# Designs tried in a protein design run: peptides against a protein of PDB entry 6EJA. Part 53

Target 1, 276 residues: chain A of PDB entry 6EJA
Amino acid sequence: VEYMPANPVRIAFVLVVHGRASRQLQRMFKAIYHKDHFYYIHVDKRSNYLHRQVLQVSRQYSNVRVTPWRMATIWGGASLLSTYLQSMRDLLEMTDWPWDFFINLSAADYPIRTNDQLVAFLSRYRDMNFLKSHGRDNARFIRKQGLDRLFLECDAHMWRLGDRRIPEGIAVDGGSDWFLLNRRFVEYVTFSTDDLVTKMKQFYSYTLLPAESFFHTVLENSPHCDTMVDNNLRITNWNRKLGCKCQYKHIVDWCGCSPNDFKPQDFHRFQQTARP

## One batch from the design tools (peptide; made by RFdiffusion4, then SolubleMPNN)

Design b2_p13_3_s2 (from b2_p13_3, 5 letters changed)
Fold by OpenDDE base, seed 1:
Structure b2_p13_3_s2 (fold): chain B 276 residues (1-276), chain A 13 residues (1-13)
Amino acid sequence: as target 1 above (276 residues)
Amino acid sequence: DYEYEGLDGRGDL
């Protein structure tokens, strides 16, 4: 019998979806849906068919909502961070949704634990934030991420404008853009007016793949730095042979890798993956 | 030429 917490955490799942991923989204939704959690779904501005499908789902469940605003996001675009930040603000303003954790998802990743295991775990560690770091040389990470480069998102393209300096006194970190953040830290990121949050929001407005390092960097340099856990409690379907071919050079002045959508044949990996 | 080598990049967009 799994441990049942006396005060189980409730999770706000933020789903960022685009394209024709309706079937994948449906599978994801069925896999993660629970009556005690909340689901906030952003559909890319250009994905009208998917938006209609998601709206239909949201009408069937009281704990499912769709963002009234929609962004046209591109791979690696700074606007993805804006999407998360705005979603966080929206969720904090929803007084009827008492969530304790923020978890972002796409059709390309799954939590590695069952709902009961996840809730039990997060209920035990409700004061912690789960961000997976790159685990490599930090200088190399900065270079490979292009953090020392200035990017501008404009007209559905990430333009590399030139070099920039990392802000002084900031310990930069990053890794996965999949994270589990407690409400307290989300409140800090959303409403803090301190120099750290202000400067980092500005810095990351011109950053490639900002979600892979923004929250790491802010957390580690904040008064909440002791709450970091180097784990995101999920798996992503990576096939670097297929996903690392600079396929987005037409959109972004950078090369990157893409995860693959999970297929039914891939689900066996969930059972084989080591759990925290 | 620089190449992104993040852990879990948003390549599905």
Scores: peptide ipSAE 0.025, ipTM 0.661, DockQ to the pose 0.122; fails the geometry check
Fold by OpenDDE base, seed 4:
Structure b2_p13_3_s2 (fold): chain B 276 residues (1-276), chain A 13 residues (1-13)
Amino acid sequence: as target 1 above (276 residues)
Amino acid sequence: DYEYEGLDGRGDL
């Protein structure tokens, strides 16, 4: 029996999807769907078939919406961060959706807890933000992520333009691009006009894989820094042998890795993985 | 605690 909080948190799940994997998305959606949560789905501008499918789903559920705007995102593209940021703004403007946490998901990353467990946990720690750090040498991370390089997203490609400096006084961090952010921090990121947020939004608009570092960096350098929890409460189907083959070099001037989508056979691992 | 090892960045080509 799981603890039932008196004031359970409600979650805004943001799904950024592309391609033609409608069945996979349906499976993912069914796995995470709950009537008390909210689902905001962005479908890549190029994925019209999937968009139609997602629209059909959204019409069946009052707590499922599709972004009216659609971006053509690429792997590692700065536009992915823009997608999240705009989604956050949209969600904050949806006064009829009283969400407490922002969670992004893909078919490659699932919450490690059941809905009840997740809600119970987040309800207990509703003032915290869950971002998993790389846990390695930060200098190495910067190099690996290309944070000291300037990228431009143009023509469906991330062009490496040259070197750049990390902004002075900023402690850069990052890791997983899957996070759990409380509403308060999302509000801060969305509406703050302080130097940190302004500078970081600018900086990360020219950053490769920005979602892996932006929120970490902003959080850790913000007045909300004490809310950082180095855990994203996720299980990722990570296989370096399969995912680290520089498979995206044709769309980005960088070498990267990618986690693998979960298969039905992988779902049993959710119960076997480590808990926070 | 769950440890995430998934970093998408690999470095320079």
Scores: peptide ipSAE 0.023, ipTM 0.638, DockQ to the pose 0.568
Fold by OpenDDE base, seed 3:
Structure b2_p13_3_s2 (fold): chain B 276 residues (1-276), chain A 13 residues (1-13)
Amino acid sequence: as target 1 above (276 residues)
Amino acid sequence: DYEYEGLDGRGDL
């Protein structure tokens, strides 16, 4: 018997899309759409055709909105974190959207649960935050991510400016850039003026792939640290042969690796899979 | 079971 919560959580899904990913977006949207949730879509500034398509979708559904602002993002760019942070602020200011969880999605990292299962699960654990850590050598993580390097996003490139030190007293962590954050933590990240949030926002504004580490690091060093669950309820399609070819060296002064997009068949399979 | 493999192809140029 599936648990049916008396007060089901409502989810704000944030989608960051670019290029010609219309088909991928359509598949994702159809898979995750529910009338009780909210969808906030950012379209890359350069993707005008996609923007028009997304606007058309948003006009058809009252619980779908498009960001009025648009950023030009690049792979690994610090601007991705800025996009999430601004979207979080926007969502908190939308008083007509009473969401309980913030969830980002891409075609490369699909939920492994049905909507009912996801809602039931999150309703039971509504005070928790779900971030998946790399779960290995943290020193290796820092080195491989280039967290000890200073990057500047400028002219559609991530410039490596030099070396930097990890802030003292901060336990750095990271892993998947797909997370499930409760509203309370999002409020903290958005509005807190404490030293942690302030310093981390600054630090990660010069960080490569900041979304893979920022929220983990902030959460684990915050008063909300006890709310962390090392699980993002996702299945990521990692394929080293396809995704780890240093293919981003032309836009970042670092070798990159990214997960691969799922096919519809993969998505259906994962929906039937138990949580890892 | 989730495994983070994103690090394998990352590093300095």
Scores: peptide ipSAE 0.229, ipTM 0.851, DockQ to the pose 0.697
Fold by OpenDDE base, seed 5:
Structure b2_p13_3_s2 (fold): chain B 276 residues (1-276), chain A 13 residues (1-13)
Amino acid sequence: as target 1 above (276 residues)
Amino acid sequence: DYEYEGLDGRGDL
């Protein structure tokens, strides 16, 4: 029996989906669906079939909505961060959805806790933000992430235009692009007009894999810096031997790694700890 | 060529 908090947190799950993985999405949705949570689904602009399927689901559940806007995102593209930021704004403007946490999900990443466990945990730590850091040398991280490189997303490609400097006075951090953010921090990211948020939004609009670093960096340099927890409570189907083959070089002027989608046979590997 | 070596970079887009 799980602990029942007196004031359980409610979660806004943001799903960014593409392709024709309707069955995978359906399985995940069934696994994470709860009447007390909220589900905001972005379907890639190019995935019309999937969009139709998701719309059908959204009509059946009052706590499921689909983004009225749709972006064409690419691997490593800056537009992915734009998708999250716009989703955050939308969710904050939905006054009828009193969510406490923002959680992004895909078929490649799954929460390691049951709903009850997750809610209990987040209810206890509702003032914290959960971002997993790389845990390596920061200079190496910057180099390997290409943070000191300027990228432009255009024509479904991430063009490397040249070198750039990390803004002075900013402590860069990052790691996983899977995070659990409390509403307070999301509000800050969305509505703050301070120099940090303004500069970072600009900086990361020209960044490769921006979601792996933006929220970490903003949080750690913000007045909310003391709320960071170095854990995203995720399990990822990660295999570098399979995922690190420079398979996206045709899309990005960079070599990268990618996790794999979970298959039904992979579910037995769920553990009580997050995988890097 | 440079190579990204993040922990769990998003690669299914």
Scores: peptide ipSAE 0.023, ipTM 0.650, DockQ to the pose 0.138; fails the geometry check

Design b2_p13_3_s3 (from b2_p13_3, 5 letters changed)
Fold by OpenDDE base, seed 2:
Structure b2_p13_3_s3 (fold): chain B 276 residues (1-276), chain A 13 residues (1-13)
Amino acid sequence: as target 1 above (276 residues)
Amino acid sequence: DYEYEGAEGRGPL
């Protein structure tokens, strides 16, 4: 018998979408949609056709909204973090959407739980935050991610300007840019004026792939550090043969890897169960 | 894990 929580958590799903992935988005949306959750969708500024389609969807569902602002994001760009941070602020200001968890989604990563399982799990662990760390040598992670390098996002390019130091007293961590964050931590990230949040927002505004490290780092160095669970309850469609060929060198002054979008034939993988 | 494998392929140009 599956646990049925008396006060089930409600999830704000944030989708950051771009390009012509309308069909893929539709499939994903259908797979994750539930009336008790909330969906906040950002469409890349350049993806006008997709934006129109998403707007149409948002008009059909009261719990689906589209960001009134749109950013032009690039792979690895610092602006992706800005997108998340702004969406978090927006969601916190939506008093009519009483969400308990923030979950980001793309076509490249899916939750491994059914809705009922996910809700039950998060309802049991509503005070926790779920971030998956790289789990290896941290110094190597820093080097490979280029966290010790200064990047500037400008003209649809991530320019590597030079070297930088990790702020003193900060334990940097990272891994997956797919996370499940409770409302309390999101509030902290959004509204805190402490030195940690302020410095990290500044630091990561010049960081490559900031979403893979920002929330990990902030959480682990914050008063909320004890709430971290090293699991994001996701399956990422990594394929090194396809995703690790330095294909982004034209837009980023770094060699990158990315996961592949899930295809219909990959959906069987969502039936897999993993527990922290 | 998958996440680490992805990161391992990254580096300076």
Scores: peptide ipSAE 0.237, ipTM 0.820, DockQ to the pose 0.639
Fold by OpenDDE base, seed 3:
Structure b2_p13_3_s3 (fold): chain B 276 residues (1-276), chain A 13 residues (1-13)
Amino acid sequence: as target 1 above (276 residues)
Amino acid sequence: DYEYEGAEGRGPL
C-alpha cells in the first residue's frame, strides 16, 4: 500500500553537468522529471554546446532553470562545493519555487525509488536529512580522502600544498557526495554565521572532494545533528576496476577514484535494489 | 557499503 501524503514534499533537483554528456543528461532528466518538482542545472563554463542544449530544455519546462553563473569545475575540485552552495542560495531566493528537499544527481547515481515512493518517504520524514557515511574507520577515511592535506584549486588543477590538521572539536565524517537535504538544513548551511558553518566553509574551500564530507561534517556537528539518517536512497554504479585507477592524477595531486556512469542496461537495478 | 569500497583506491601519489 503506497502512502499518499496530504501535503507532498516538492524536490529541488540540482544537476551539475559537463562535457558532452547530453544523452546521459537526457536519460536522467526523463527518469526524474515530474511537474511538481524543480530542476536547477549548472553547466560547466567550458561546456558551451551542452549549455545551449540545456537552455533549450529549460525553455520547454517552467520548473527547469539553468544557473546564470557557470563555474569551471574539475574532478575533486573545491569549486564543486561552491557550486552546490551557490545553487542552494539561489534556490532559497527563488520564492516562486516552494521546494522542501534539495537533491543532487548525476549519471553515476540514481534514486532507487519511484517518484511516488520517494515523495511518500520524504513527506513522512520531511524533518530528516539523508547522507550516507562511509561506515568504516574514520581515521582511514580521513587519510584516503586527504582531509588532513591542504589543497588549492588553481588553473584547473588541485594542488597539494602540504599537511593540515583537522579542526579541533570537529567530528569529521563523510561518504557519498549524493545527499537529500531538507530546506531547513539548507537554510542553516546557507545563512548561518555561526563558527561551525564559517569554519567549515573555510576548511573545505581547500579540500579535495569536499562534497563527500562537508555536509556530513556540518550536519553532525550542528544543532541539527539529530536529523541525520545514514542513507541517501541512491544506487551508485561503483566499479573499482574502472573507477579506482588513479585516472585523475593529471588533475589532482592525489590518487582518484569515482563511480561509473549508469548505462541503460543498469536501470533495471533501480527497481530491484533495496535500500543501501 | 559500496561508497567506502569504491574509495579504497584513493590515496597519495
Scores: peptide ipSAE 0.249, ipTM 0.816, DockQ to the pose 0.625; fails the geometry check
Fold by OpenDDE base, seed 1:
Structure b2_p13_3_s3 (fold): chain B 276 residues (1-276), chain A 13 residues (1-13)
Amino acid sequence: as target 1 above (276 residues)
Amino acid sequence: DYEYEGAEGRGPL
């Protein structure tokens, strides 16, 4: 029997989906759905069929909503961070959704815990933020990520414009773009007007793969720095041989890697209570 | 790990 917290946390799951994988999304949704959590889904602006399918789902569940705005996102694009930031703002403005944690999900990276385990764990550590760092040579990470390069997202392409410097006094970090953030930190990122948040939002608006580094960097340099846990509680279907073939060179002026999507059989990782 | 492997496989064209 799993530990049952007296005041269980409620989770806002943010899903960023694209393409025509409606069946895959349905399977994933069924695997992760719980009546006590909230689901906010962004569908790529170009994925109209998928959008219609997701809207149908949202009409069936009171705790599922679809973003009224839609961005045309590309792999590695700065717009992905914008999508998360706007989603965070929206979720904070939803007073009828009392969520405690923000969790982003994709078909390529899932939480390793069942719902009960995840809720119990997060309820115990509700004041912490979970971000997984690369854990190696940070200078090399910066170079390989292209953080010292200026990128511009335009016409569905990430253009490399030139070199740039990391802002002085900022300790840059990064790693996984899958994270678990508590509401307090999300509020800070969303509403703070301090120099750190302001500068980092500007800096990362011209950054390749910004979600892999923005939240790490902001958190570690913020008054909330002591809340960081170097763990995102994820299992990733990572295969470098398959995922690192510079397959995005036509989209971004950089070679990139991505994990493989989980298969339906992997959904057993979640044990959810279905809606009655 | 995933994060490092991803970074290592990245770079300029």
Scores: peptide ipSAE 0.252, ipTM 0.823, DockQ to the pose 0.506
Fold by OpenDDE base, seed 4:
Structure b2_p13_3_s3 (fold): chain B 276 residues (1-276), chain A 13 residues (1-13)
Amino acid sequence: as target 1 above (276 residues)
Amino acid sequence: DYEYEGAEGRGPL
């Protein structure tokens, strides 16, 4: 029997979807949908068919909304972070959606825990933020991520313009771009005007794969640093043979590596890979 | 680390 919290947390799930993966989205949505949570879905500006499908879903559920704005995001693009940040702002402005946690999801990862387990866990640790760090050589991470390089997203391409320095006094970190953030930290990221948030928003607007590092870096350098938990409570389907083929070189001036979408046959791995 | 291993293939072109 799972612990039933007296005041269960409510989750705002943010889904950033694109392409023709309507079936995959439906599967994921069915897997994560609960009446007590909220679902905010961004559909890529170019994915009109998917957008229509998602709109239909949103009309069927009062706790499902679609972003009225749509970004044309590319793999590794800085605009993905913008998408999350704008989504966070929107969600904070939705006073009728009293969410406690922000969780982003894609078909490339899956929550480890059942809804009840997840809610119980987050309700117990409602003041914490869950970000998975790379956990190894940070200098290597910076190099591999190209954080010391300046990128410009333009014309559906991430142009590498040159080298840059990491801002002084900032401890850069990162890892998974899948995170669980509490409302308080989201509020901080969204509305803070301190030098850290301002500087990092600027810095990461010229960053490749910014979501893999922005929230980590902001959190760890913020007054909320003590809320960091090195766990994103999910599994990611990493397969180097499939995901690390430099397959995005046509989109970004960098050799990319991405997780693979989960397939139905991968479902059996979810329980055995559960993180405590 | 499983997540980090995925990123190991990244780098300059």
Scores: peptide ipSAE 0.203, ipTM 0.803, DockQ to the pose 0.656

Design b2_p13_3_s4 (from b2_p13_3, 4 letters changed)
Fold by OpenDDE base, seed 3:
Structure b2_p13_3_s4 (fold): chain B 276 residues (1-276), chain A 13 residues (1-13)
Amino acid sequence: as target 1 above (276 residues)
Amino acid sequence: DYEYEGSDGRGEL
């Protein structure tokens, strides 16, 4: 029996797209679009053709908007976190969009539930935040993420400048950069002036792949720590052979890995896959 | 074990 919530949550989907990912974006959009949700799309500053295409889509749907600002983002760049943070602020300022959850998506990581299932689930757990942790040795995580290294994003490159220390008293965590955050926590991250949020924003502005760790770390060290759920309700088309070849060394002074984009044939999997 | 974007070969060059 499917749970039908009396007050169903509404979701703000944030999409960060670049290059010529028009086909992937179209597939994703078709898969996740619903009239009751909201879609906020950032297109890389350099992707003008894609931007035009996305603008056309946004004109067809009242619940689809495109960021008026555009950043030049790179893989692993700190600017990705800036993009999310600014998008969060924008979404909070959109009083005509009463969203309850913030969800980011890529073609490499899709929700494992149907819309009805997702809405039902989130409506039941509307006070929770869903972030998937690495689930392994935290020291190893820090080392391989380069969290103890200082990075500077400049000239479309992540420059490794040197070593740094993890701030004292902070329990660092991370894993997937795909998360489901409730509005209350997004408000906290966006508007809080406490020492935690302030310091973490600064720290992660010099961090490689900041979205994989920032929200985890902030949440777990915040007054909202009890809302943490170690699950992002995603399936990732992860293939180590294909996704982990140190293919980003030309962009970042670090060896990186990424999951593979979903193909149309993969959609059956996420629609039918039960929650792990 | 959960696999994420930072799995396996990620690390210092």
Scores: peptide ipSAE 0.254, ipTM 0.842, DockQ to the pose 0.598
Fold by OpenDDE base, seed 4:
Structure b2_p13_3_s4 (fold): chain B 276 residues (1-276), chain A 13 residues (1-13)
Amino acid sequence: as target 1 above (276 residues)
Amino acid sequence: DYEYEGSDGRGEL
């Protein structure tokens, strides 16, 4: 029996979805839906069919909302970070949604815990932020991610413009673009006008795969640095043999990997994965 | 233990 916290955290789940995978989204939604949480869904501007489907879902649940704004995001695009940042701002402005944690999800990852377990865990560690680092050589990470390169998102493409320097005094880190952030840190990221947040927002506006590094870097260099936990409480369906084929070279002037979407047959692995 | 997280970019084209 899972511990029931006296003051259970409530989670704002942010889903960034695209394409026509309505059934997959529905499956995921059903798997993660709980009446005590909040769901904020961004549908790619180009995915009108999916948008209509998601709107229908949102009308059925009071704790499900769809972003009134929609971005056309691309793999690795800086606009994806913008999507998260704007979603965070929106969620902070939703005074009727008293969420405690921000969690982004896609079909490529799944929480390793049941809702009860997740809530219990986060309720115990409500002051912590969960970001999974790459766990490798940081210099290699920078090189592989192209963090020392300047990118411009334009015309549905990430154009590599040239080289750039990492800002002085900044310890760059990153890894998973799936994270669990407490409200306090989200507030900091959203509203802080300090040099760190300002510089990093600017820096990552021209960054490839910004969500894999922005929050890590901001957190680790912020007054909230001691709240970092190197874990995102997820399993990710990594199959690098399939996901590392430079499949996005037509979209980005860079070569990268991607995790695979979970399929129904993969769900049995959730219980087998080690939990924090 | 978790597997490596992130896109683990391959670098320049």
Scores: peptide ipSAE 0.052, ipTM 0.763, DockQ to the pose 0.614
Fold by OpenDDE base, seed 5:
Structure b2_p13_3_s4 (fold): chain B 276 residues (1-276), chain A 13 residues (1-13)
Amino acid sequence: as target 1 above (276 residues)
Amino acid sequence: DYEYEGSDGRGEL
C-alpha cells in the first residue's frame, strides 16, 4: 500500500511538444494524467496539426492548458530555456492552479515512479529540488557543453560567435535537462532581481543546450543551494552509439548527443524500474 | 550501469 501524505503535493507538468506525434502524446498524457495535477502544454510554432489536437484535449480537461504563445525551438537552442522560463512565469501567475512542483516531460524521458509514489515522495521532500548532475569532471563538462562559447539563436540555427568567460564567482554545474523543481525555487528564478539570476538569464540566453545547466547553476549558487538533490527520478533511453553522431550539425555549430524516444509499450515497465 | 547525464557534447565541428 502506498503512503498517503496528509498534504499531497500537486504537480504542474510542462510538456514541450513538436511534430505530428499526436497519438504518442495522447498515450503519454493518459499515462501521466491525474485530476489533482496541472498540465501546461507548449506546442512548437511550426506544429499546427499537433496544436489543434492539443487544443481539443485542453477543452476536455479543466486542468489542461495550452500556452497562448508558441516558440519555434531547435535542438540545443536557447529558446528552449525561454520556453521553460515563460511557462514558469505563466504558471506562477495562474492563481487558480495551486501547484507545488514543476516537472518537464518529453517522449525521451519518463518518470520512474507511479503517480502515487511520485506524489508521496515529493510530499515528503517538498522543500527539495531534483536536478541530476553529469557526474564527471566539471571542467570537461564545461568544455564539452561549449559553455565557454558564445552562441546566438537566429534563423533556426545556433551560431557560434566566439569565446566567452564563465562569470567570476559562479560555480557551473549541469547534466540532465529533465528536472523536478519546487514552487519556491521556481518563484525565485522567475521573480528574483538579484545579481545571480539576472546574470545567469543573460548568460544562458546565449548558451547551447541551456536547460542542461541553467537551473543547476542558478540553484547551486543561490540561497536555495542546500535544497539540491542529485536525482531527477527519470529514466532516459540513452544509446550513445546512435545518438552521438553529430546529427545536429546542420542546426548548431557544435556536436552533441541526443537520447532516443521511448515507445508506448515501455512506459508500464519503467514504472517498476528503480534508478541506481 | 552508469550513464552520463546530459548531451555530453562532442565539441567543435
Scores: peptide ipSAE 0.098, ipTM 0.792, DockQ to the pose 0.542; fails the geometry check
Fold by OpenDDE base, seed 2:
Structure b2_p13_3_s4 (fold): chain B 276 residues (1-276), chain A 13 residues (1-13)
Amino acid sequence: as target 1 above (276 residues)
Amino acid sequence: DYEYEGSDGRGEL
C-alpha cells in the first residue's frame, strides 16, 4: 500500500528552456504534468518560436504560466541564477498558486520518482531541502568550478577577469544545479536581507555556473542548514566522455562539461530506484 | 559507482 498523504505537497516546476529543446520539452512536459502542480516556464529571449509554442500551451492549462520577462542565457552564465531567483520571486508573489516545493527541470534531468512517489516523499519531508553535492574534495571543486575566479557575463560571453577570494566564513558547496527546495527556504533566499544572502547574491553574480553552487552554499551557511539532504532525487544524463570536450570555450573562458538531453530510448533509466 | 556532480569539471583553458 502506497502512502497517501493527507495534505499532499504541491510543486512549482520551473522550466528553463531554449530553442533546441522543443521536442524534448514536449516529452518532459507530458511526463511531469499534473493538475495539482504548477509550471512556470522561462523561454530564452532568443527562442521566439519556442516562446510562441509555450505560450500556446500555457493558454490551455490554468496551472501553466510563462515568464513575462525573458533573459538571454548562455551556458555557465550568471544570468541563469538570475532567472531562477526572479522566477522564485514571481512564484512567491503568485498568491493563487499555493506551492510547497520549487523544482527546476531541463531536458537533461528527470526526477527518478513517479509523481505519486515524489509527492508522498516530499509530503513526508516537507521541511527538508534536497541538493546533491559534488561528493569530492571541496578544494578541488572550487578549483574546477572556477569559484575562485571572477567572471563577468557580457555580450553573450562569460569573461574571466581575474582571481577572487571566497568570502570569509562561508563554507562553499555545490554540485548538481537541479534541486528541490521547500517554500520556506525559497522565501528566505528571495526576501532575506541578512549578510549571507546579500553577499552570496553579489558573489554569484560574477560566478560561472552559479546554480550549481549558490543554493548549496546559501543553505549550508544559513539558519536552514539542518534541512539539507544530499540528494536531488534525479537522474542526469551524463556522458562525460562526450560532454567534457571544452565545447563551450567560445562562450566561457573556462572548460566544462554538459549533460545530454534525454531521448526516448533513455526513459528506461527513470525506473531506477534510489533512496535519499 | 559515483559520478561527480557539476558541469565545470575540467577547469582552466
Scores: peptide ipSAE 0.075, ipTM 0.776, DockQ to the pose 0.539

